# Peptides against a protein of PDB entry 7BDX: the designs that were tried, part 323

Target 1, 212 residues: chain A of PDB entry 7BDX
Amino acid sequence: EMGAAACTLLWGVSSSEEVVKAILGGDKALKFFSITGQTMESFVKSLDGDVQELDSDESQFVFALAGIVTNVAAIACGREFLVNSSRVLLDTILQLLGDLKPGQCTKLKVLMLMSLYNVSINLKGLKYISESPGFIPLLWWLLSDPDAEVCLHVLRLVQSVVLEPEVFSKSASEFRSSLPLQRILAMSKSRNPRLQTAAQELLEDLRTLEHN

## One batch from the design tools (peptide; made by RFdiffusion4, then SolubleMPNN)

Design b2_p29_4_s4 (from b2_p29_4, 13 letters changed)
Fold by OpenDDE base, seed 4:
Structure b2_p29_4_s4 (fold): chain B 212 residues (1-212), chain C 212 residues (1-212), chain A 29 residues (1-29)
Amino acid sequence: as target 1 above (212 residues)
Amino acid sequence: as target 1 above (212 residues)
Amino acid sequence: PITVQPELSEEERALVEETLKKLLEALRK
C-alpha cells in the first residue's frame, strides 16, 4: 500500500519538467526504470491466473509506473534518456501491449501507448520502436481493441510513423499491405469525437502520402 | 524493490518546494503520511528480532520515507500540514526515537531528527513536539547516542527549544534539572567541528538564559 | 507530448495544473 501511494505521488509530480530532470539526474534513474519494466511485466503475466481487481494496490502501482514513464517521455531529456538508456523498458512496453488481449487492462494500455507516443516525438525513439520486431502487426492488434481510448492512442502512434518520411519509407510496403483501412474508416465515423478526429487526420495523411 | 526505488525518487524530488506543494495538494497526502508512520513503526519494531541489513530494500524504503517527511517539513506549507493534519506521524517519530537504542539505526534517527527540527521551525510544531510526553527525557536519551550525527541533530533540536521563550519557559524547570551538562560540554570539545559548534552555541544560549 | 495524471481529486488536479502553469510561466521568462 505504501509503495503504491509513493508511486502515485511520484506519478502526480512527474508531470513537471523539473521533477523529470530531478528523477533522471541521479544514478538511481537507471535502476528505477529497469525495475519499472520488470514490475510491469510481472503484473501483466500475473493476469492470466487471477482477475486482479483493477483497483488493487498492485494495479495502482503499475498504473503509476506507466504514468511516470509517460510523463518522463513528455520531456525532451526524458525521451533522450529512455531511448538511450532504457531501451529494455521500451521493449517491455511493446511486449506487454502485444501480450494483453483486446479489452484487457485498458487503462494500462492507454498509459503505455501514451508513453510510446511521447517517445515517438524523438526521431531516434520513433526509429527504435518502429524497427522493433512485429511493430506493425502490434499496431493493428491494438487497433482491434474495443476501447475507444486504446484505439485513439494507437492512431496517434500510427500518425507519428506516417508523418516521418524517413521512418515510413522503411516500412511503407508492410504498412500499406496490412493497413486495416476498414477499421480506420469505421473509426472516422465514430461517435467519439476524439477518435473520429484522429482517424480522419490519419486518413488524410495517408491520402497525402499516396499522391506523393 | 520497486517500492523502495519509487520512494527514493520521491525523496529526491521532495527537496523542491513545488514538489512538496504537489504532494500536499491532494487527498492522498493524508493517506500517504498516515501509512508512512505505520511503515516506519513496523520497520523499527521488526529490528528486535532480525538484524536487518542496513542496505535492505525495506531499510531504504524507510529512509526514503523519513527523507520525504524531512523535506516536507522544510517547507512552510509542509510544516503546517504535518502539525495540523499528521500529528500521528509526529507522535510516531517521537516514539520511534525513544524505542531505538543508542547506536541503533543511526541513519534513521538522523533523518527523523532532521524532520523534527524542521517541524520545530513552526512555533505550533515546536509546541506540539515539546509538549509530548517524555520529550525532555527523550532528548537526553538521544543525546547519549555514540554517533556524532545523532547528537548533532539532537543539539539542534534542543537549541530550537531554548531559543523559543514561550516553549522553554514551560519546561525550564525540568530542562534545567535534567540537562546533561557534562555531556554537552564534552561535545563542545569534540573533534567533529559541526558537533563542536552546535554544542558551543547551545551552551552560549543556555548561559544567556541563566542571566536573564 | 502527453502528460498524464493519476486520478486526482479536483483539488489535486488543480494544484498540479497550477504548478504546471507556474513552471510554464517560469520557462517563458
Scores: peptide ipSAE 0.108, ipTM 0.555, DockQ to the pose 0.274
Fold by OpenDDE base, seed 2:
Order: C-alpha cells, then structure tokens, then sequence
Structure b2_p29_4_s4 (fold): chain B 212 residues (1-212), chain C 212 residues (1-212), chain A 29 residues (1-29)
C-alpha cells in the first residue's frame, strides 16, 4: 500500500521536466528502472489465471510505474537515458505487450504503448524499437485488440516508424507485407473519431510511400 | 526493494517547492502521510531486539519517508498541510523521538528533528509542537543523546520556541525549571563547532529572557 | 510527446497542472 502511494505520487510529479531530470540525476536511477521492468514483468506473469482487480494496489503500483516511464520518455534526456542505459526495460515493455492477450490489461497496454511512442521520438529510440525482434508481428498482434485506445496508440507507433525514412527504408518491404492493412482500413471507418483519423493518416502515409 | 527505490526518488525530488505542491495537490496526499506515520512507527517498533542494519532497504525506506516529510515541511503550504491535516503524523514523530533510546537510530532522529524544526517555522506549528504533552521532558531526553547532530537539532528546536515570545511566555516557567541547563552548558564547550555555537546562542537567548 | 497523469479528480489535476506551470516558470527564471 505504501509503495503504491509513493509510486503514485512520483508518477503525478513526473510530468514535470525538472522532476524527470532530478530522477535521472540520482544515483538510484539505474536501479529504479531495472526494478521497474522486473516488477512489471512479475505483475503480468501473475495474471495467468486470476482476474486481478484493476483497482488493486498492485495494479495501481504497476500503472504508476508505467506512467513514470512514459513521462520520463516524454523528455529528451529521459529518452536518451532509456535508450542508452535501460534497454532491458524497453525490451521488457515490448515483451509484455506481446504476452498480453487482446483485451487483457488494456490500461497497462496503453501506458506501455505511450512509453514506446515517446521513446520513438528519438531516432535512436525509434531504431532500437523498430529493429527489435518480432516488432512487426507484435504490431499485428496489438492491432487485433478490441480496445480502440490500444489500437490508436499502436497506429501512432507505426506512424512514427513510417514517417522516418531512415527507419522505414530498412523495413519497408516487411512493413508492406506484414502490416494488417485490412484491419487498419477497418479502423479508418471506426465510429471513434480519434481512431478513424489515426488510421486514415497512416493509410495516406503508406500510400504516399508506395509511390516514392 | 522497489518501494524503497521509489520512495528514495520521491525524497530526492521533494527538495523542490513545486514537487511539494504537487504532492499536496494529489488526492493521495492524506493517505500517503497517514501511511508514512504508520510505517515509521512500525519500523521503530521492530527495532526492539535486533540491530537492523542502517543500510537495509527497510531503513532506507523509512529514512526516505522522514526526508520527504522534512522537505514538505520546508515549504509554507507543506507546513500548513501538516499542521492542519496531518497532526497525527506530527504526534507520531514526537512519540518516536521519545521511544528511541540515546544513540539509537541517530540518522532517523536527526531527520525527524529536522521535520519538527521546519514545522516550527510556522507559529501554528510551533504552538502545536511545543504544547504537545511531554514536549519539555522529550527535549531533556533527547539532549541526553551522545550524538552531536541529534543534540544540535534539539537545540535548534528549543531555540525556535525561545525566540517566539507568544509561545515562550506560556511555558517560560517550565522551560526554566525543566531544561537541562548544565547539559546545554557542557555542549557550549563542545569541540564540535556547530554544537558549541548553537548551545552558546541558546544560553545567551535564555539569559536575555530571564532579564526581561 | 505524451504525458500521463494518475486518474486524479479534476480539481487535483488542475492543481497538478498549475503546480507544473509554476515549476516551469520558476526554472525559466
């Protein structure tokens, strides 16, 4: 309980650039992010069989951790730190996204996807994520999620890749062949305006790149 | 381990006024500070019989909590919050200081004393602390500590009381009769320059007030 | 970039945002 409370407070203030800098400036930063990944992984592994109440202290704790990572990645020095010093954490997030079934732990998925999106703002981060083994299959898997928010943030992540020629050029053939284009097309017809817009924009971007 | 890491990070950033404001603005603030007191109390109670290693994760966690309280109390709105909404925490700190033996948990004592000192910057906080039952006996007890840092911060707290006429006038007779003046005098001859100075200043202040 | 906050009440969110704004202003000084 106390840990969850402290972590939630830290999450709340981590939206500040100064707080992120303070976190990273501490000698405990490396340890914190290492344990973060381990804790998140342990939580997801514990989901096998029992519906953990979304409002449990454990889930709140993990949500806070994911939120902190997201907010750290929102800052330039935070992205640099994660990509340079906490690659294991990024790998963990990617793995957990693959391990979670469609509709499972939607809130956590969204937070983790937001983290990856923020990391992808840096070219180095984008390259690292996109070159991760199973990245494209993971996108396909995640786009099968029934939740519009999950799908939205997946599409945003894909867009980050597509919009960067240095990354997309390396994987263009695989993206074209392995992306669930029909699913994305279906999303472009969604009643959810945010999802609709994101899907439309991505399809437009992909079409533009096919002609280049 | 994760809790201690998170709490330590929160402690590190709590030195910022804005972070303190953010902490207090959260709906979890009341719960956090409530649990803080309980956790600290549980820790001290667990010390009965086993020398907990100062560097243990548990001790680090409690030190971080005490540090957070200190930093919160360093800010005006933080003091107001503590005095208005978290009096139980203040009572807990006073009680723990009384429960700890001389030389026991010196680092924690110092942090807790720093918290009380910061709270005492507000007249309302000063009044609350000084009017707490057993306050003067507690001062006497704490001044028996062999640690110069503990004694130093006790003297600073006493000075806060003495320098405020509105508070001292109410307790002047008890202070004069119950303060360990001989111990304070001995401290004024300390080889520790900080302790020496604090003791000398306090003695001078007390002498000035006796003649007024 | 995306920033996320705990599910706070609107009042709490507003307070956090205000605090963050003040922080940013203080650091620019």
Amino acid sequence: as target 1 above (212 residues)
Amino acid sequence: as target 1 above (212 residues)
Amino acid sequence: PITVQPELSEEERALVEETLKKLLEALRK
Scores: peptide ipSAE 0.114, ipTM 0.550, DockQ to the pose 0.265; fails the geometry check
Fold by OpenDDE base, seed 1:
Structure b2_p29_4_s4 (fold): chain B 212 residues (1-212), chain C 212 residues (1-212), chain A 29 residues (1-29)
Amino acid sequence: as target 1 above (212 residues)
Amino acid sequence: as target 1 above (212 residues)
Amino acid sequence: PITVQPELSEEERALVEETLKKLLEALRK
């Protein structure tokens, strides 16, 4: 309980660039992020058995961890730290996103996707994530989620790949052959305006690439 | 383990006034500080049985909590928050300081004393602490500690009382009748220069009060 | 970039945002 409260406080203040710099400047940063991945993994593994209540202290704790990672990745020095010094954490997040079933742990999934999107702002980060084994199949797996927020953040991550020629060229063949076009088209007609816009923009970006 | 790491990070960043304000501005502050006292109390109670290793994760967690309280109290709005909204925590700290034996949990004792000293910067805080039942006997109990750092912070807290006429006048009789003068005199001859200076200054302040 | 905050009541969220805004303004001086 106390751990969840402390971690939630840290999450709350991590939206500040100064706080992120302070976290990363400390000698405990590496240990914190190393244990973060392990803790998140342990939580996800525990879900296959007993339905952990969404509102449990454990859940709140893991949400806070994912939130911290997201907010760290929102800052340039934070992205650099994650890509250079905490690749195992990024690998863990990618793995967990694959391990979660559609509709399962939606809130956590959204937070993890937000963190990956923030990492993708850095070209080095985008390269690292997109070159991960099974990355493209993972995107399509996640896009099958019934949750609009999950789908929104998947689309944003896909857009990050499409908008970077140096990254897209490496996977263009696989991307084109497996693209769930009908699913994205359906999302472009969503009643959710954010999802609708994201899907439309992605479709426009893809059309532009076909004409180049 | 993760809780200790998160709490330690929060402790590290709590040295910033901005971070303290952010913590207090959040909705989780009251819950955090409420649980803090309970956690610290549970830790101290656990020591009477099995010698918890000083370097355990539990110990580190509690040290971090005490450090956070200290850093919060270092800021004006933090002091106001503690005195107005978290008096139970202050009461718990006072109780724990009394429950710990001389030489026991020295590091925690120092952090708790630092927090009380910071609270004493606020007149309302000083009044609250000094009016606590058994406060003066508690000071002398703590001053019997063999650790120089513990004694140093006790002397500083005593000085805060002596330097405030509105507070000292209420307890002047009890203070004068129970003052461990020989102990303080011995400290004024300490090889520890900080302890020596603090004891000398206190003795000078006391002499000034006797002439007024 | 995306930043996320823990679920706060509207009043608490407003207070945090105001505090953060004041902090940012103070750091720019």
Scores: peptide ipSAE 0.117, ipTM 0.551, DockQ to the pose 0.254
Fold by OpenDDE base, seed 5:
Structure b2_p29_4_s4 (fold): chain B 212 residues (1-212), chain C 212 residues (1-212), chain A 29 residues (1-29)
Amino acid sequence: as target 1 above (212 residues)
Amino acid sequence: as target 1 above (212 residues)
Amino acid sequence: PITVQPELSEEERALVEETLKKLLEALRK
């Protein structure tokens, strides 16, 4: 309980660039993010049995951790830290996203996807995650989620890949061969305006690439 | 482990006034500080049996909590919050300081004393803690500690009382009747320059009060 | 970039935003 409360407070203040710098400037940063990945992994592994109530202290603790990672990745120095010193955490996030079933732990998925999106703002980060084994299949797996927010953040991540020629060129063959075009087209007709817009923009970006 | 790491990070960033304001502005602040007292109490109660290694995650967690309280109390709005909304926590700190034996949990004692000192900067806070049952005996109990840092922070707290006539006048009789003068005199001859100075200053302050 | 915050009450959000604003202003100085 106390841990969840403390972590939630840390999450709240992590929205500040200065706080992120303070976190990273401390000698405990490496350990914190190392343990973060392990904690998230342990939590996800525990879900296979008991429906852990989403409102449990354990769940809130993990949400806070994911939120902190997201907010750290929103800052340039935070992205640099994650990409250079916390790659295991990034790998863990990718793995956990693959382990979760469609509709399972939606909030956590969204937070993790937000963190990956923020990491993708950095070319080095984008390269790292996109070159991870099974990255493209993972995107399509996640895009099969019934949740509009999950799908939205997947589309945003895909867009980050598509908009970076240096990254897209490496995976263009696999990307084009496996792209769930019909699914994305369906999303472009979604009642969710954010999802609709994201899907439409991605389709436009893809069309532009086909003409070049 | 993760809780300790998160709490330690929160402690680190709590050195910022803005972070303290962010902590207090959250809906979780009351709960956090409520649980903080309970956690600290539970920790101290657990010490009677097994020598919990000072380097344990549990110990570090409690140290971080005490550090956070100290840093919160370093800020005006933080003091106001503690004095108005977290009196139970202050009572807990006072109780725990009384429960610990001389030489026991020195680091925690120092942190708790630092928090009380910070609270004492606020007249309302000083009044509250000084009017707590057994406050004066507690000071002398703590002053019997063999640790120079513990004694230093006790002397600083005593100084805060002595320098506030409105508070000192209420307790002057008990204060004068129980003052361990010989102990303070001995501290004024300490090899520790900080302790020596604090004791000397307190003796000077006491002399000044005797002449008025 | 995306920044996420815990579910805070409106009052808490306002306080956090104000605090963040003050922090940012202090750092620009």
Scores: peptide ipSAE 0.116, ipTM 0.551, DockQ to the pose 0.253; fails the geometry check

Design b2_p29_5_s1 (from b2_p29_5, 14 letters changed)
Fold by OpenDDE base, seed 2:
Structure b2_p29_5_s1 (fold): chain B 212 residues (1-212), chain C 212 residues (1-212), chain A 29 residues (1-29)
Amino acid sequence: as target 1 above (212 residues)
Amino acid sequence: as target 1 above (212 residues)
Amino acid sequence: SERRELMERLFKQTEENSERAVERAREER
């Protein structure tokens, strides 16, 4: 209980840039993010089936950890820290996103995807993530999720790759050959306006790349 | 482990006024400080004898909690919050200071005394603490501690009472009748320069009050 | 539950912070 409460407070205040700087300015940041990855991995490995108890202390704690990572990655110095000093955490997030089934742990997936998206704002972060083994297949695996929010955040991450020529050129062949175009087209017709817009914009970006 | 790490990070960042405002601006502050008091009490009750494992995750966690309370009380809005909305926590701190033996849990005592001192900067806080049952006997109990840092922070809290005429006048008779003058005189001869100075200043303040 | 509502608010705050992250990064360049 108390650990979840403390971590949730830390999550809430980590939305501030000054708090992120304070977290990273301490000698404890490395240890914290190392244990964070291990804790998240242990949680996902402990999941027996599809039933996530969202209201458990354990779930709250893991959500807060994922939220902290996301908020840290929303700031330039936080992205730099994650890419330079916490690569194992990024690898863990990528692995956990692959280990979760479609429809499983939706909220956690969304937080992890947001963290990767925020890291992708830094070219070094985007390079690191996109050069990860199985990255492109992972995107399509995640895009098969029935949840609109998961799909939305996958599309945002895909767009980060597409909008960076240096990164896209390295994976363009695999990207084009494996692109689930029918799935993206279906999303462009979604009743969810955010998902619809994101899918439409990505389709436009892809058309622009094919004509160049 | 992870809970202690998160709480320690929260302790570190709570040294900033902006972080204290962010902690208190959330709807979680009340619950957090309520559970804080319970956790500290449970820790003190679990102490079997004088051996404190200072390096345990539990000890680190409780130190971080006490540190957070201290840092929150260092800020005006934090003092207001504690005095208005977390009185049970203040009562718990007073109780725990009474339950601990001389020489027991020195670091925790120092943090708790610092938190009470910080609360005492607010007149409402000083009134609340000083009107607590057994407050004057508690000060003398704590002043019997062999640790110079415990004694220093007790003397600072005593000085906060002595320097506030509205508070001191209410307890002046009990204060004068029970004052461990020989102990304070011994502290004024301490090899610890901070303790020596604090004891000398308090003796001067007491002399000034007797001549008025 | 109060816990769930709180988690949803923090989630939304994190989402909004992520949405603004690109804009902030453009201002920092």
Scores: peptide ipSAE 0.319, ipTM 0.793, DockQ to the pose 0.214; fails the geometry check
Fold by OpenDDE base, seed 3:
Structure b2_p29_5_s1 (fold): chain B 212 residues (1-212), chain C 212 residues (1-212), chain A 29 residues (1-29)
Amino acid sequence: as target 1 above (212 residues)
Amino acid sequence: as target 1 above (212 residues)
Amino acid sequence: SERRELMERLFKQTEENSERAVERAREER
C-alpha cells in the first residue's frame, strides 16, 4: 500500500523536468529502473488472464512505474539515460507488450507504448526500439487491440518509424510486406477523432514513401 | 524492494521546494502521509528489540518516509500542511520516539527528530508539539540516548521550545523541575563539536531565562 | 473511487506530457 502511494507521488512529480533530472542525477536511478522492469514483468506474469482490478494497489503501483518511465522518456536527458543505461527496461517493455493479449491491461499497454514513443523521439532510441527482434510483428499484434487508445499509441510509434528515413529504410521491406493496411484504413474511419487523425496521417506518410 | 526504491527516489527529490509543492498540491498528499504514519508505526512495532539490519529494504523504506516528512517540514507550505492536515503523523512520530529504546533505530530517530524540529520552526507547529502529552518527559527520555546525533537533535528541539517565550512559559515549571542539567552539562563537554555547541548554547539560553 | 480519479488524472497528465514531448525535443535542438 505505502509503496504504491509513494510510487504514485513520484509519478505525479516526474512530469517536471527538474524532477526527472533529480531522479537521474542520483546513483539510485540505475537500480530503480532495473527493478522497475522486473516489477512490471512480475505483474504481467501474475495476471493469468484474470481481469485485474485497475484499483488494486499492485495495479496502481505498476501504472505509476510505467508512468514514471514515460515521464522520464519525455525529457531529453531521460531518453538519453534510458537508451544508454536502461536498455533492459526497454526490452522488458517490448516483451510485455507482446505478452499481453488484446484488451488485457489496456492502461498499462498505453503507458508502455507512450514510453516507447517518447524514447523514439531520440534517433538512437528509435534505432534501438525498431531494430529489436520482432518489433514489426509486435506493432501489428498491438494494432489488433480493440482499444482505441492502444491503437492510437501504436500508430504514433509506427509514425515515428516511418518519419525517420534512416530507420524506415532498414525495415521497409518487412514493413511493407506485413502492413495491416485494411486495419489502418478502418482506423481512419474511426469515430475516435484522435485515432482517425493518426491513421489518416500515417496513411498519407506511407503514400508519400511509396512514391519516393 | 521496488517500493523502497521508489520511496527513496521520492525522498531524494523532496529536497526541492517545487517537489514538495507538487506532492502537497495533489489530493494524494493526505493519504500518503496517513499511510506514512501507519507504516512507520508498523515498522517500529515489528522491531521486537532485534537489531534490524539498517540495510534492509524495510528499513530503507521507513527511512525514506521519515526523510520525506523531514523535507516537507523544511518548507513553509509543508510545515503548514503537516500542522494543519497531518497532526496524526506528528502524534505518531512523537509516539514512536517514545517507544524506541536508547540506541534503537538511531537513524530513524534522528530523521524523526529532524522532522519535529522542522515543524517547530512554525509557531503553530511548535505549540502543537510542545503541548503534546508527555512531550517534556519524551525529550529527557530521548536525551538519555547514547548516540550523539540523537542527543544533538533533541537539544535543537529543546532550544526551539526555550527560544519561544509563549511556548516555554506554559511548560516552564515542568521544564525546570525535570531538566536533566547534569546530562546537558556532560554534553557541553562532549568531543562531538556539534553536540558540544548545542549544549553550550542551550545552557546559555537557560541561564538567560533564569535571570528573567 | 478517489483512487481511480487520481490515476486517471495522472494518466492524462502523462499523456499530455507525451504529446508535447516531440515539440520540446524540437525546441532543444
Scores: peptide ipSAE 0.319, ipTM 0.795, DockQ to the pose 0.230; fails the geometry check
Fold by OpenDDE base, seed 5:
Structure b2_p29_5_s1 (fold): chain B 212 residues (1-212), chain C 212 residues (1-212), chain A 29 residues (1-29)
Amino acid sequence: as target 1 above (212 residues)
Amino acid sequence: as target 1 above (212 residues)
Amino acid sequence: SERRELMERLFKQTEENSERAVERAREER
């Protein structure tokens, strides 16, 4: 209980850049993020197909951890830290996104996807995550999710790849050959306005790249 | 492990006023500090005379909790919050300081004493703690500690009482009748310069009050 | 539940912070 409360407070205050700098300025940041990855992994492995109640202390704790990572990645120095010194955490997030079934742990997926998106703001971060084994198949796996918010954040991450020519060029062949175009087209007709817009923008960006 | 790491990070960042405001601005502050008191109490009760290793996750967690309380109390709005909305926590700290034997949990005692001192900066806080049952006997109990840092922080808290005439007048009779003058005089000759100075200043303040 | 409401608030705050992260990164460029 107390751990979840403390972690939730840390999540709330981590929305501040100064707090992120303070978190990272300590000698404990490395250990914290190392254990964070392990804790998140242990939680996901424990799910055994049973929907752990979202209201559990354990769920709250893991959501707070994912939220902290996301907020740290929202800051330039936080992205640098994660990509330089917490790669195992990024690898863990990528793995967990692959291990979770469609519709499973939706809120956690969204937080993890947001963290990866935030990391992708830096070219070094984008390169790192996009060069991860199975990254492109992972994107399409996640895009099969029935949840519109999950799909939205996947499309945002896909857009980050498409908008960076240096990154896109490396994966362009695999990307084009496996692109779930029909799924993205279906999303461009979604009743969710955010998902609709994101899918439309991505389709426009993809068309622009085909004409170049 | 992760709980201790998260709590330690929260302790570290709580040195900032903005972080303290952020901690208190949430709807979880009350719950957090309620559980904090319970957790600290449970820890102290579990000690059963065995010196729990200072390096345990549990010890680190409780130290971080005490550190957070101390840092919150260092800020004006934090003092107001503690005195208005977290009195049970203050009562718990006072109780735990009484329950611990001389030389037991020295670092925790220092943090708890620092928190009470910080609370005492506000007249309302000073009134509250000084009107607590057995407060004067508690000060003398704590002053019997062999640790110079514990004694230093007790003397600082005693000084806060002495420097506030409205508070001192209420306890003046009990204070004077039970004052461990010989112990304070011995501390004024301590090799610890901070303890020496604090004891000297307190003796001067006490002399000034006897002449008025 | 109060817990759900808080988690939703923190989630929203995190989302807003992620949106602002892109804006900040554009301004730094």
Scores: peptide ipSAE 0.315, ipTM 0.794, DockQ to the pose 0.238
Fold by OpenDDE base, seed 1:
Structure b2_p29_5_s1 (fold): chain B 212 residues (1-212), chain C 212 residues (1-212), chain A 29 residues (1-29)
Amino acid sequence: as target 1 above (212 residues)
Amino acid sequence: as target 1 above (212 residues)
Amino acid sequence: SERRELMERLFKQTEENSERAVERAREER
């Protein structure tokens, strides 16, 4: 309980750039992010079945951890720190996103996807995550989720790849051959306006790339 | 482990006024400080004997909690919050300071005393703590500690009482009748320069009050 | 529950912070 409360407070204040800089300026940052990855991994491995008790202390704790990582990645120095010093955490996030079934731990997936998206703002971060083994299959696995928010954040991450020619060119063949076009087209007709817009924008970006 | 790491990071960043404001601006602040008091109380009650394992995860966690309270109390809005909304925590700190033996949990005592001192900067806070049952006997109990840092922070708290005529006048009779003058005089001859100075200043303040 | 509402607020704050992160990064380029 107390640990979850402290972690939740840390999550709330980590939305400040100054707080992120303060977190990273401490000698405990490396250890914290190492244990963060281990804790999230342990939580996901402990899940028996598809039902997540969102209101459990354990769930709240892990959400707060993922939220902190996301907020750290929202800041330039935080992205640089994660890419240079906490790659194991990024690897863990990618692994956990693959281990979770469609519909399982939706909110956690969203936070983890947001963290990866924030990391992808840095070209070095985008290169790192996109060159990870099974990254493209992982995107399509995640896009099979019934949840609109999960799919939205996957589409945003896909767009980050598509908008960087240096990254996209390395995987363009695999990307084009495996692209779930029918799924993205269905999302472009979604009643969820955010998902609809993201899918439409991605389809436009893809058309632009096919004509060049 | 992870909870202690998160709490330690929160402690580190809570040295910033902006972070304190952010902590207090959240709706979780009340719950956090309530659980903080309970956690510290549980820790102190679990101590069997006089030996504190300072490097235990539990000890580090409780130190971080006390450090956060101290840092919150260092800020004007934090003091006002504690005095208005977290009086139970202040009562718990006073209780725990009484429950601990001389030489027991020295570092925790120092942090708790620092928090009370910071609260005492606010006249409303000083009134609240000084009017607590057994406050004057508690000060003398704490001043019997063999540790110079504990005694230093007790003397600073005593000085806060002595320097406020409205507070001192209410307890002046009890204070004068129970004052461990020989102990304070011994401290004024300490090899610890900070303790020596604090004891000398308090003796000067007391002389000034006796002549008025 | 109060806990759920708080978590939802924190999620929203995190999302808004991510949106602002993109804007800041575009301005830095």
Scores: peptide ipSAE 0.314, ipTM 0.794, DockQ to the pose 0.219; fails the geometry check

